# Designs tried in a protein design run: peptides against a protein of PDB entry 5HOI. Part 21

Target 1, 351 residues: chain A of PDB entry 5HOI
Amino acid sequence: FRYMPFSPAGTPFGFTDRRYLTMNEVGYVSTVKNSEQYSITVSFFDVGRFREYHFEDLFGYDLCFLNEKGTLFGQSKTGQIQYRPHDSIHSNWTKIIPLQAGERITSVAATPVRVIVGTSLGYFRSFNQFGVPFAVEKTSPIVALTAQNYRVFSVHYSQFHGLSYSLSELGTSSKRYYKRECPLPMSLPNINSDMKKDANLDYYNFNPMGIKSLFFSSYGDPCIFGSDNTLLLLSKWRSPEESKWLPILDSNMEIWKMSGGKETTDIHVWPLALAYDTLNCILVKGKHIWPEFPLPLPSEMEIRMPVFVKSKLLEENKAILNKKNEIGADTEAEEGEEDKEIQIPVSMAAE

## One batch from the design tools (peptide; aimed at target 1 I255 I267 E300)

Design b1_p13_4 (made by RFdiffusion4)
Pose (drawn by RFdiffusion4):
Structure b1_p13_4 (pose): chain A 322 residues (1-190, 198-318, 341-351), chain P 13 residues (1-13)
Amino acid sequence: FRYMPFSPAGTPFGFTDRRYLTMNEVGYVSTVKNSEQYSITVSFFDVGRFREYHFEDLFGYDLCFLNEKGTLFGQSKTGQIQYRPHDSIHSNWTKIIPLQAGERITSVAATPVRVIVGTSLGYFRSFNQFGVPFAVEKTSPIVALTAQNYRVFSVHYSQFHGLSYSLSELGTSSKRYYKRECPLPMSLPNDANLDYYNFNPMGIKSLFFSSYGDPCIFGSDNTLLLLSKWRSPEESKWLPILDSNMEIWKMSGGKETTDIHVWPLALAYDTLNCILVKGKHIWPEFPLPLPSEMEIRMPVFVKSKLLEENKEIQIPVSMAAE
Amino acid sequence: SKASDDVKELLNE
């Protein structure tokens, strides 16, 4: 099996010279093939706070993670990473991650206080926001990483367990695991979208902590999974809280559509900030549309029953209250 | 904006 470089809400090149590196509620990072180099553009949705800028990529960064304080870039092959703070007060710093034979950097994540690099051999290298290393750890092969403040949500893969996840906190003292390689019941992919599933074999469209600090993941099944009771290991449950396919179906008047798709950015309490993509492909294009907001709904709505009541989709009060 | 309004605008295309 070949591990692929993962970034939250990343898009493939397809038949173009540009794609999105990473995408969330803060903004979007795109890269354009420029003859022999790349042109990286860092954009923001709150235009008033941060200024959109661009720079020339002489290395070919294919890994990226965006937070409110800075942008982290990474190269899956050479192992070079660069953290660019949004404000000009703080300097950019660059490090090169040691990589063994065939070892690839599979995912990177950054917070205002932590920088995380994961490799295909299971190396977990953590730094502060300035590049000072804390500890190098060996875990299962990492395929996806996201972080919030001091906490890290990592997704692992092997030939035995399949997909597993670890939830840990990088405290000031030492590292503490909340959950260590527990089952991750995310649906795996089972065509026009072939380009995407080569770029992202797991179908993990994005994963992120919620605005209130709960781990979330958005697989190829277009269902938002939220980790409930992660503080008590014996009570941990993955809860499906939004069937985005059902919502587009309800808003479209019960019509099956093959051109409307959801691209996850982040979860804010009960609202999924996303990009509504219109077209044959399931990933967003250029220019990037304005973010949409999709309220979460428990998957308790049956299509056949909804069609009877309407004879937008009107929902029976008895069913809506449930 | 709400996804319901955006979806209605897409369907009007």

Design b1_p13_4_s1 (made by RFdiffusion4, then SolubleMPNN; from b1_p13_4, 6 letters changed)
Fold by OpenDDE base, seed 1:
Structure b1_p13_4_s1 (fold): chain B 351 residues (1-351), chain A 13 residues (1-13)
Amino acid sequence: as target 1 above (351 residues)
Amino acid sequence: MKAKDVIQELLSE
């Protein structure tokens, strides 16, 4: 196993001179190889709110995180990071993260108020938006980071324990954990099955964890999208005992349903964000599971939260009961059946 | 854009 630099929804170069360093609901960051240099472009979906910009990258940034206020870049081997505000009011800043021999920056995240750097040795480094350091913590090896406001969702990997996650809040004085290195029930890419396609091998070499993206939902819930194309949402994370991962979308099944049951093996979901009840994503057709150039327009895929299925089933059952009552059937309402666990019809349990 | 409409478009190509 090798720790690779991870960025949310980042793409490999493949056979091209260009790739996406990251993409999300705000926009997309591309890099193009130009001899010994790279040209980076920061593009936005809301062209009315943001102005596209570019710069020459002499360092070969392989880590990126985009937010509404700026872009964080990182170089996994050298430990260089750069933050570039989107506005011209705030200055760019650069910093070198001290790395031990063989240590790599594996992931970076930035919010308008925090910068986070995670490493292959499990160093978790926190900064403010101006690059002033707060703390260094030793954790299990970090493979992915995302952040929203003061909250950080970190994914860890151990050869002995597999994938784990942490959810923390980076206050002014202290780090609070909501979850600390808890098991992450995400399937890893199966090397033996997936390596049959050369395109899958290239992606696996780029991202051996198969984490296509991770983000916070619009409600502030941690989300992760793995190689199985299932969107997992961490529900009830404020209650340590009640917290659970919900498979809120099987994107392969939803593509299949939306196709009318056609073969859709060449159609892929590339996740950007979860906004309310919709997955914002890029739909990709082709051999590669990732978007090429130019980037297709984002698409909205409705999620069927199992909780909403229960609420819809409850509403439909109430509507059916109300319709039965309007039809004047004098059947004695035995009051006692309200507590019957709504049996999910076997047909929906097999879907 | 709705994913359904885009999928139908992609399947017509």
Scores: peptide ipSAE 0.603, ipTM 0.959, DockQ to the pose 0.644
OpenDDE base, seeds 2, 3, 4, 5: peptide ipSAE 0.602, 0.601, 0.602, 0.602; ipTM 0.959, 0.958, 0.958, 0.958

Design b1_p13_4_s2 (made by RFdiffusion4, then SolubleMPNN; from b1_p13_4, 6 letters changed)
Fold by OpenDDE base, seed 5:
Structure b1_p13_4_s2 (fold): chain B 351 residues (1-351), chain A 13 residues (1-13)
Amino acid sequence: as target 1 above (351 residues)
Amino acid sequence: PKASEVIQELLSE
């Protein structure tokens, strides 16, 4: 096993000179080989809100995380990271993460308030958005990171214990754990069954964990999309004893249903984000399970949330809208994140 | 676009 640099929905080069470093609901970051250099382009789906930009990369950034405020880049071997705000008013910053011999940055994440670096030796490094360090913690080896606001979802790998996950909040004074290195019930890529196609071997060599992406939902729930093309959502994570992973979408099954039961072995879902009850994804047809160039438009795949979740979410959203309408303009209401637990009902038993 | 529409398009190619 080799620790590889992971970025959410990143693609391999394959036989090309170009790949996506990352993509999500905000946009996509591409890199093109140009002799000994790379050209990086940061593109956005909302072209009205953001302007595409590019730069020359002399370092060969192989890690990326895109958010609404900026892009974090990393070089897995050298430990160099760069944060580039989308707004030109804010300065870029660069930092070198100290790495031990053989240590690699395996994943990076950035929010408008935090930067996180995870390594193959389990060093979890936290910074503010300006690259000021908060802490260094040693965990099990980190293979993937995502973050939303102050929350971090980390995936860990041990040769003895397999995959685990942590969910933590990076406050100003301390790190809180909601979950700490708990078992992650995600299937790893099966080399013997899945490697029948050369394209799957190329992808496995790029991403041995088979984690296509991980993100927080629009409701702040940790989501992971593995090699089995199942979207897992961590439900009830605020209640440590009640917390469970929910298989909220089998994307192969949904493609099959949407085809009318046709053969769909060449149609692939590439996950971007979970917005409410819809998986934002790229639908790909072809030999490769990942999008090529140009990037197709994102598609919305409805998740079969139990009707009770849709109704409660609609009622809660109406109650939030009604409260916002009753609170007249003058109070600086601290946006206390109302930590409303979305109770997904149990009735997704296979009938 | 809806995934169902895009899947039908991709199946027609």
Scores: peptide ipSAE 0.597, ipTM 0.960, DockQ to the pose 0.596
OpenDDE base, seeds 1, 2, 3, 4: peptide ipSAE 0.593, 0.595, 0.593, 0.594; ipTM 0.959, 0.960, 0.959, 0.960

Design b1_p13_4_s3 (made by RFdiffusion4, then SolubleMPNN; from b1_p13_4, 4 letters changed)
Fold by OpenDDE base, seed 2:
Structure b1_p13_4_s3 (fold): chain B 351 residues (1-351), chain A 13 residues (1-13)
Amino acid sequence: as target 1 above (351 residues)
Amino acid sequence: MKASDVIKELLSE
């Protein structure tokens, strides 16, 4: 097994001089090989909110994470990271992550408040948005990271234990674990079945874990999309004993249904984000399972599973709160209720 | 865009 640099929804070069370093609901980051250098473009889906920008990359960034405030870049071999705010008011910063012999940065993540670096030796490094370090922790080897606000979803791989995951919160003074190196029930790419197509071999060499993307949902639930094209959502993660992975979407099955039962073996889902009850994705037709250039417009794929129930429960809870406020009951809203996990009633979990 | 509409378009090509 070889640890490869991972970025959410990143694409290989294939036979081209260009690839996507990352993409999500905010936008997409592309890189083009220009002889000995790279040209990086940061593009956005909301062109009214953000302006596309580009720069010359002399370092060969192979890691990227995009958020609403900036883009984090990393070079897996040198340990260089760069954060570029989208707003020109804030300064870019660069840092070298110290790497041991043979160590690689395997994944990076950034939120408006945190920067996270994971390595092939399992060094988990946390920083603020200005690159000030908080801590270094030793974990199992990190293969993927994503983050939302203060929360970090990390995927780990060991030769002995396979895939595991952690869910943690990076406070100001301490790291809290909700989950710590728990088994991740994700299917790995099957080399023998999938390698019959050259395009699958190229993708496997780029991403041997087959993790197309991982993200937090709009509700703050960890999501992962594997090589089996199944979207997994971590439910009830605040309750360690009740926490479970839910297969909330079989994208191959949904494509098949939407086609009216036609053969759709050349149509592929490329995941971007989970927004409420919809998977934001790129639909790709062709031999490659990843989007090429130009990037197609994002598509919304409806998810029938418990996220729809969460939306309704949030609306119902807001309606109940508004009614309580109208009745003039001085119920001190304990500030602690916003972080309560929306319990899905058992009756609604069976539909 | 709805995925259903895009899939229908992609299948017509």
Scores: peptide ipSAE 0.546, ipTM 0.951, DockQ to the pose 0.578
OpenDDE base, seeds 1, 3, 4, 5: peptide ipSAE 0.543, 0.544, 0.544, 0.545; ipTM 0.950, 0.950, 0.951, 0.951

Design b1_p13_4_s4 (made by RFdiffusion4, then SolubleMPNN; from b1_p13_4, 7 letters changed)
Fold by OpenDDE base, seed 2:
Structure b1_p13_4_s4 (fold): chain B 351 residues (1-351), chain A 13 residues (1-13)
Amino acid sequence: as target 1 above (351 residues)
Amino acid sequence: MKASEVIKQVLSE
């Protein structure tokens, strides 16, 4: 096994000079090989909100994370990271992450408030958005990271224990764990079945864990999309004993249904984000399971599982709160209620 | 755009 640099929804070069470093609901980052350098373009789906920009990359960034405020780049071998705000008002910053012999940065994540670096030796490094370090923690080897606000979803791999995950919150003074190196029930790529197609071998060499992407949902639930094309969502993560992975979408089954039961072996889902009850994704037609150039427009796949219940419960809770406010009950809204996990009524969990 | 519409389009091409 080799620890490879991972970025959410990143694509291999294949036989081309270009690839996507990362993509999500905000946009997509592409890199093109130009002899000894790379040209990086940061593109956005909301062209009214953001302006596309590009720069010359002399370092060969192989790690990327895009958010609404900026783009984090990393070089897995040298330990260089660069944060580029989308707004020109804020300065770019560069830092070298100290790496041991043979250590690699395996994943990076950035939110508007945190920068996270994970390594093949399991060093978890946290920074603020300005690159000021908070802490260094030793974990199991990190293979993937994503983050939303102060929360970090990390995937770990050990030869002895396989895949595990952590869910943590990076406060100002301390790291809190909601989950710490718990087993991750994700299927690994089956080399013997999947390698019958040359196109799958190139992808496996690029991403040996088969993690197409990982992200937080719009509700702040950790999501992971593996090589089996199943979207897993971590439910009830605030309650350690009740927390479970939910297979909220079999994308192969949904494609099959949407086709009217036709053979769709050349149609692939490339996950971007989970927004409420919809998977934002790229539908890819062709031999490669990843999007090529130009990038197709994002598509929405409806998810029938408990996220739909969360939307309704949020609307109902807002309606209840509004009614309480109209009744003039001085119930001090304890500021602590926004972080309460929406309990799905047991009656709705059975539909 | 709905995935079902895109799939119909992609299968008609």
Scores: peptide ipSAE 0.342, ipTM 0.900, DockQ to the pose 0.584
OpenDDE base, seeds 1, 3, 4, 5: peptide ipSAE 0.340, 0.340, 0.340, 0.340; ipTM 0.898, 0.898, 0.899, 0.898

Design b1_p13_5 (made by RFdiffusion4)
Pose (drawn by RFdiffusion4):
Structure b1_p13_5 (pose): chain A 322 residues (1-190, 198-318, 341-351), chain P 13 residues (1-13)
Amino acid sequence: FRYMPFSPAGTPFGFTDRRYLTMNEVGYVSTVKNSEQYSITVSFFDVGRFREYHFEDLFGYDLCFLNEKGTLFGQSKTGQIQYRPHDSIHSNWTKIIPLQAGERITSVAATPVRVIVGTSLGYFRSFNQFGVPFAVEKTSPIVALTAQNYRVFSVHYSQFHGLSYSLSELGTSSKRYYKRECPLPMSLPNDANLDYYNFNPMGIKSLFFSSYGDPCIFGSDNTLLLLSKWRSPEESKWLPILDSNMEIWKMSGGKETTDIHVWPLALAYDTLNCILVKGKHIWPEFPLPLPSEMEIRMPVFVKSKLLEENKEIQIPVSMAAE
Amino acid sequence: DSIFERVTKAFSS
């Protein structure tokens, strides 16, 4: 099996010279093939706070992660990473991650206080926001990483367990695991979207902590999974809290559509900030549309019963209250 | 598309 470079809400090139590296509630990072180099553009949705800028990529970064304080870039092959703070007060720094034979950097993540690099051999290299290394750790092969403040949500893969996840906190003292390689019941992919599933074999469209600090993941099944009771290991449950396919179906008047798709950015309490994509492909295009907000709904709505009540989709009060 | 406009209006910010 070949591990692919993962970034949250990343898009493939397809038949174009540009794609999105990473995408969330802060903004979007795109890259354009420029003859022999690349042109990276860092954009923001709150235009008032940060200024959109661009720079020339002489390395071919294919890994990226965005937070409110800076942008982290990475090269899956050469192992070079660069952290660019949004403010000009703080300097950019660059490091090169040691990579063994065939070892690839599969995912990167950054917070205002931590920088995380994961490799295909299971190396977990962590730094502060300035590049000072804390510890190098060997774990299962990492396929996806996201972080919030001091906590890290890592998704692992092997030929035995399949997909597993680890939830840990990088404290000032030492590293503490909340959950260590527990089952991750995310639906795997089972065509026009072939380009995407070669770029992202797991179908992990994005994963992120919620605004209130709960781990979330959005697989190819277009269902938002939230990790509940992660503080008590014996009570951990993955809860499906939004069937985005059902919501598009309800808002479209019960009509099956093949051109409307959801691209996850982040979860804010009960609202999924996303990009509504219209077209044959399931990933967003250029220019990027304005973010949309989709309220989370428990998957308790049956299509056949909703069609009877309407004879937008009106929901029976008895069912809506449930 | 009218369906798409409806959906965009329902999920607008």

Design b1_p13_5_s1 (made by RFdiffusion4, then SolubleMPNN; from b1_p13_5, 9 letters changed)
Fold by OpenDDE base, seed 2:
Structure b1_p13_5_s1 (fold): chain B 351 residues (1-351), chain A 13 residues (1-13)
Amino acid sequence: as target 1 above (351 residues)
Amino acid sequence: SALFEQIKKAVAR
């Protein structure tokens, strides 16, 4: 297994000179390879609130986290991090994270009040927004981080224990755990099924865990979106005994419903954020499961528990069609392979 | 929804 640098909703280069380092509800950070250098652009969805800016990257930043106040960059191999406020009032700062031999920064996160660095050896480093260190903790190897205000959602990977997660709060004096290295019930990419599509191989080489994104909801609940295209939300995390992961959206099922029951192999959901009851996402059309350039406008998808199984809906619709044919006239059943539009219940199609 | 119309347009092309 190789620890790769992870950023929320980051995309691979593929065959291009361009990729997204990260994207969320605030905006998107792109990098373009220019010979031995990179040009980074920080773009925003709210163009009235924020101004796009760019800079030359001589370090080859491969980690990024965007928030409403600034952008955190990291270089996984050198340990360099840079925080760039969006405003010109606050100064940029750079720091080198001390790395052991073979250690990599695997993920970075930033809020207006905290900077977090996670490594392949499980070093969890916390800073304030000015790069002043608070603490260093050793955990299981960190593969992904996100943060909101003082809260941190971390995903860990152990060869012996698989995926785990932690939820912590970084106060001024101490770290509090709500959850500490608990099992994460997320499906890993199935190499045998998912890699049969050559277009996905580049993505899984870039992101071996298949975590498309992780974020906090607008309500402050940890969310994760894996390779199975299911959005998981951690509910009741304040009560350790009552805490559970809820599959709040099967995006493949929602695309299938919205297509009128047609198999769509070229439409993909790329998660950005969860705002209230809607998944903010990019609808990707094409061979790649990730957005290309230019970035499509964000879309909103309503969250629903995956109650319906496609196979059962197909069986029920076949049974309804067979009953209609038993009541209707003797006209020759030409078995035309009409792409039988699965009648989605009107209550599901009207929303 | 605007999403449903976007998906219909995406599937119909």
Scores: peptide ipSAE 0.021, ipTM 0.558, DockQ to the pose 0.157
OpenDDE base, seeds 1, 3, 4, 5: peptide ipSAE 0.020, 0.006, 0.020, 0.005; ipTM 0.572, 0.386, 0.550, 0.367

Design b1_p13_5_s2 (made by RFdiffusion4, then SolubleMPNN; from b1_p13_5, 7 letters changed)
Fold by OpenDDE base, seed 4:
Structure b1_p13_5_s2 (fold): chain B 351 residues (1-351), chain A 13 residues (1-13)
Amino acid sequence: as target 1 above (351 residues)
Amino acid sequence: DPLFERIRKATAR
């Protein structure tokens, strides 16, 4: 196992000179290799609200977090971080995070009011938006961070316990935990089964946790999207005893339904954000599970709890077809069983 | 791919 720098919805270089450092509902940050340097571009979906900008990166930033007020960059090995406000009125600031030998920054997050740095040794460092430090806390090794306002969702990894999560609020005087290193019921990528395809191995080497993204919903609920392409939402987190992870979307199942039950091994959902009852995402076609360049327009996928079993739908559809054949209704041509569009019952499509 | 375009259209903003 290797700690890798994580950024929400970040993509690997693959065989290219460019990748997305991060993307979310606000926009996307790309980096291009220029010999020993990088050119970073910060792009926005709302082009009326924000102006795209670029700069030369001499440090090789491999961590990024984009919010509505600025972009946080980090270099996992050197410990350098830079915050760049989108508004030119506010100054950029740079800081070096002290790292121990072999320690890496594994994730960074930024809100309009907080900057958070997590490390492979489990150092959790908090700052205000101006880079003034609040605290340093020792936790289990941090593998991913996201933040909204004063709240932080952190994912931790232990070799003994697997994945855990924390949900905390970074007030002015103190950190409050709503959840502290609780078990995270997310499946890790299976190296042996899924990595027969070179593209999956490349992605695993980039992101060994398989966390495609994590974010807060518009309602302020922690969300995580793993390698299984299931969106998990932490429900009722304010009530410790009632808090549970809800699988609110199986994106593979939804793509399968929208295909009419066809095999869609080359269609992938890349998560950006959860806005109300819709997953904002990029639909990706191809061998790579991540978006390439140029970035396509975001899509919206309605959240739906996976209540339906694919096998039952297939059996019911076969039973309907067999009944039609028995009634002597002219069988339109035997298109192979694999190509027959599954009629999903309206009752199953509405729930 | 007509299938991909169908899905993309169904999920369009």
Scores: peptide ipSAE 0.380, ipTM 0.914, DockQ to the pose 0.831
OpenDDE base, seeds 1, 2, 3, 5: peptide ipSAE 0.377, 0.376, 0.380, 0.380; ipTM 0.914, 0.913, 0.914, 0.913

Design b1_p13_5_s3 (made by RFdiffusion4, then SolubleMPNN; from b1_p13_5, 8 letters changed)
Fold by OpenDDE base, seed 5:
Structure b1_p13_5_s3 (fold): chain B 351 residues (1-351), chain A 13 residues (1-13)
Amino acid sequence: as target 1 above (351 residues)
Amino acid sequence: DELFEQIKKATAR
């Protein structure tokens, strides 16, 4: 295991010279290799509200966070960060984060009011939107960050304890914890089962934790989307005793349902955001689990708790088909190859 | 292709 730079919904280069540094509901940031340089483009889904912009990157930024006011860039090895407001009225700023020997920036996050830097040694650094530092705290090693307004969702990794999370609020004078290094019940990538395809190994080498993205919902709830393609939402986080992770969407199950129960091993969900009761995502077809270029239009997937077991549904549908074949033996009607759509019971569509 | 377009249509905004 090694700490890798994480950005929400970031993609590897793969066999290409280009990748997405990050993407969410606001837009997507791409980088293209040009000899020893990179060209970065910041693109938006709402082209009426925002103007696409680009710049030459001489530093090789490998960390990114996009919000409605600007883009934060980071270089994991050098500790350089840059904030670029989308509005030209506000100036760009650059800062070097002091790193110890072998320390890496593992994740960065930015809101309109806060900038957060997390490291492989567990240094949690907070700044205002102008790069003025508030505090430095040492936590367990940080592997991922997201933030909304004053709230920060951090994911930590320990070789002894696995994944944990914190939920904190960064006031002007103090940090409040709602959750502090609590166990995160997210499945890690299974190297033995999933690495049968070279494309999965490439993604694992890029993102060993398998965290495809993490974000706050439109309601301000922490969300995480892991390698198991399950969206987890932290419910009731204001009540520490009542707080729980809810598996609100199995995206593989939903694709399977939408297919009429066909094999969909080449169809993938790439998470962007949770807006109300819908996962904003990119649907990806192919060997790679991540979107290629050009970026497809976002899709919306309704959240549904995975109450049903696929194996049971397949057994029930086989039993129904066998009963129909036993009753239908007397009518020689040449009913053609009707596509065997698995009739998902209507009751399963409404819950 | 048809299956992927069906899923895209079902998930279209």
Scores: peptide ipSAE 0.419, ipTM 0.922, DockQ to the pose 0.777
OpenDDE base, seeds 1, 2, 3, 4: peptide ipSAE 0.414, 0.413, 0.416, 0.416; ipTM 0.921, 0.920, 0.921, 0.921

Design b1_p13_5_s4 (made by RFdiffusion4, then SolubleMPNN; from b1_p13_5, 8 letters changed)
Fold by OpenDDE base, seed 4:
Parts: structure tokens; C-alpha cells; sequence
Structure b1_p13_5_s4 (fold): chain B 351 residues (1-351), chain A 13 residues (1-13)
């Protein structure tokens, strides 16, 4: 296992000179390799509210977090971070995070009020939006971070316990935990099954945890989207005894339903954000599970809990087809069973 | 791909 720099919805270079450092509901940050330097572009979906900007990156930033007020960049190996406000009123600032030998920054997050840095040794460093430090805490190794306002959702990895998560609030005087290193019921990528395609191996080498993204919903609930393409939402996190992870969307199942039950192995959901009852995402077609360039327009996928079993739908449709054939309806027999559009009952489509 | 366009139209609503 290797700790890799994680950014929400970041993409690998693959065989290209360019990648997305991060993307979310606000926009997308791209980097292009130019010899020994990089050119970074910060782009926005709301072009009326924000102006695209670019700069030369001499440090090779491999960590990024975009919010409505600015972009945080980080270099995983050197410990350099840079915050760039989107407005021209506030100045950019840089800081070097002290790293031990072999320590890496694994994730960074920024809100309009907080900057968070997590490391492979589990150092959790908090700052204000101006880079003034608040605290350093030692946790289990941090593999991913996201933040909204004063709240931080952190994912941790232990060789013994697997994935855990914390949910904390970074007040002015103290850190409060709502959840502290609780088990995260997310499946890790299966190297043996999923790595049959070179594209999956490239992605695994980029992101060994398979966390495509994590974010807070519009309601402030922690969300995570793993390699299984299931969106998990942490429900009732304010009530420790009632808190649970909800599988609110199986994106593979939804794509399969929308296809009429056809094989859709080349269609992928790339998560951006959860706004109310819709997953903001990029629909990707191709060999890679991540978006290429140019970035397609975001799509909105309705969240739906996976309450039905695909096998039962297939059996019911086979039974309906067999009954039609027994009634002597000359249904053209030549389309293979795999290519027949599956009628999904409206009751199962609406739930 | 007509199938991809069908799915894309389904999620754009």
C-alpha cells in the first residue's frame, strides 16, 4: 500500500500530459505538464459569477481543493501549500508544512473560514483562511479530507482496521468530534477482479483507496463515493446512536436501469456534489472511469436507494416474455436476451 | 452512441 495525494474527484494523467487536480459543484482545476513546470487553470461552472484564471506552477502541485472563495493547492512531498482567493482583494499566501522523513500530505481541504492539511502519518493541521495555524492533532493516517464551513470529514486508513472516518467541527477555541475514527463501511478496490483492465490499474495506482470523491451534501451530511460506484451518505450524525451510512445511490444500477437493462461497461458516473436529492456528476463514456478533456457538462442524477434486486427484475421480464411467446404473439425471436429492453415497473422506478 | 445519449438525456432532466 502507498499513500497517494487525494483530491476530491481528481483524475490521473494516464497517458496524457494533463489531468484534473479536483472538481466539484463550483468548478474544476486542471494542470498541464510543460517540461519541468505545470500550468494550472481554475475553471468555473458559473462563468457569470467567477472568472477563469491560470498560473504557472513551478512546484508541481498534486493536491487541490476548490471552494467558492478560493483554491488551495498542495505539494504532497515538499509540504508546500498555496491558497489563491478567486477575488483580487485578498492576497495569495504560501506556507510550508513541516513533514517528517517519508511523511506526505495526503489531502487538503479549504472552506471560506478554514484550511485543513492531513498527512500519511495522521497529522491533522488546521488553519484559518489566512494560513494562521490553530492546532496540530495526531490521528490515524489521513487518506482523504473534505470540509464545509467549520466541519471536516476525514477518512483514515489503518493496516489493522481498514477505513475509518471522523466528523469534526473546528470552532475558534476547540475541535469538537461528532464522530472520531469510526468504521467506514466502504469497500476497497479489489485488485484481482478490477485490475484486469490497464485503465483500472492506472487509476488504482493514482488512488489506491478508490475514493472517487467525498463532499458534504447541501444539508451538511458527509458523502463518499467509492470504487463500487455507490454514494454513501452519513445520516443522523448529530445523534451518535442513530447515525448510519445510507447507500443512497448505486450509480451502476441507475445507469443499467436507464439503459433498459443493457450492458453499460463503458459508461461511468464521476461524482461532483450532492445538492438536495440530486447527485451532480459527470457522465463519462470510454475506457477510463474518469472524465477526459474537455470536461463534459455536469449532469444531475436523482438519488435512489437500491431497494430492488436486479436478478428478480430479469426473472420477471423473462417470465413475461415466455408468457407472450406461449400466447402466440409473433414477437421477433432473433434479438438476443441480452439486448432486450427491460421494462422496469413504475413502482420500482419511482422508489 | 445512442445509448449514452439516452442516459445523458435521462439525467439532464
Amino acid sequence: as target 1 above (351 residues)
Amino acid sequence: DPLFEQIRKAVAR
Scores: peptide ipSAE 0.318, ipTM 0.897, DockQ to the pose 0.745
OpenDDE base, seeds 1, 2, 3, 5: peptide ipSAE 0.311, 0.313, 0.317, 0.318; ipTM 0.897, 0.894, 0.897, 0.898

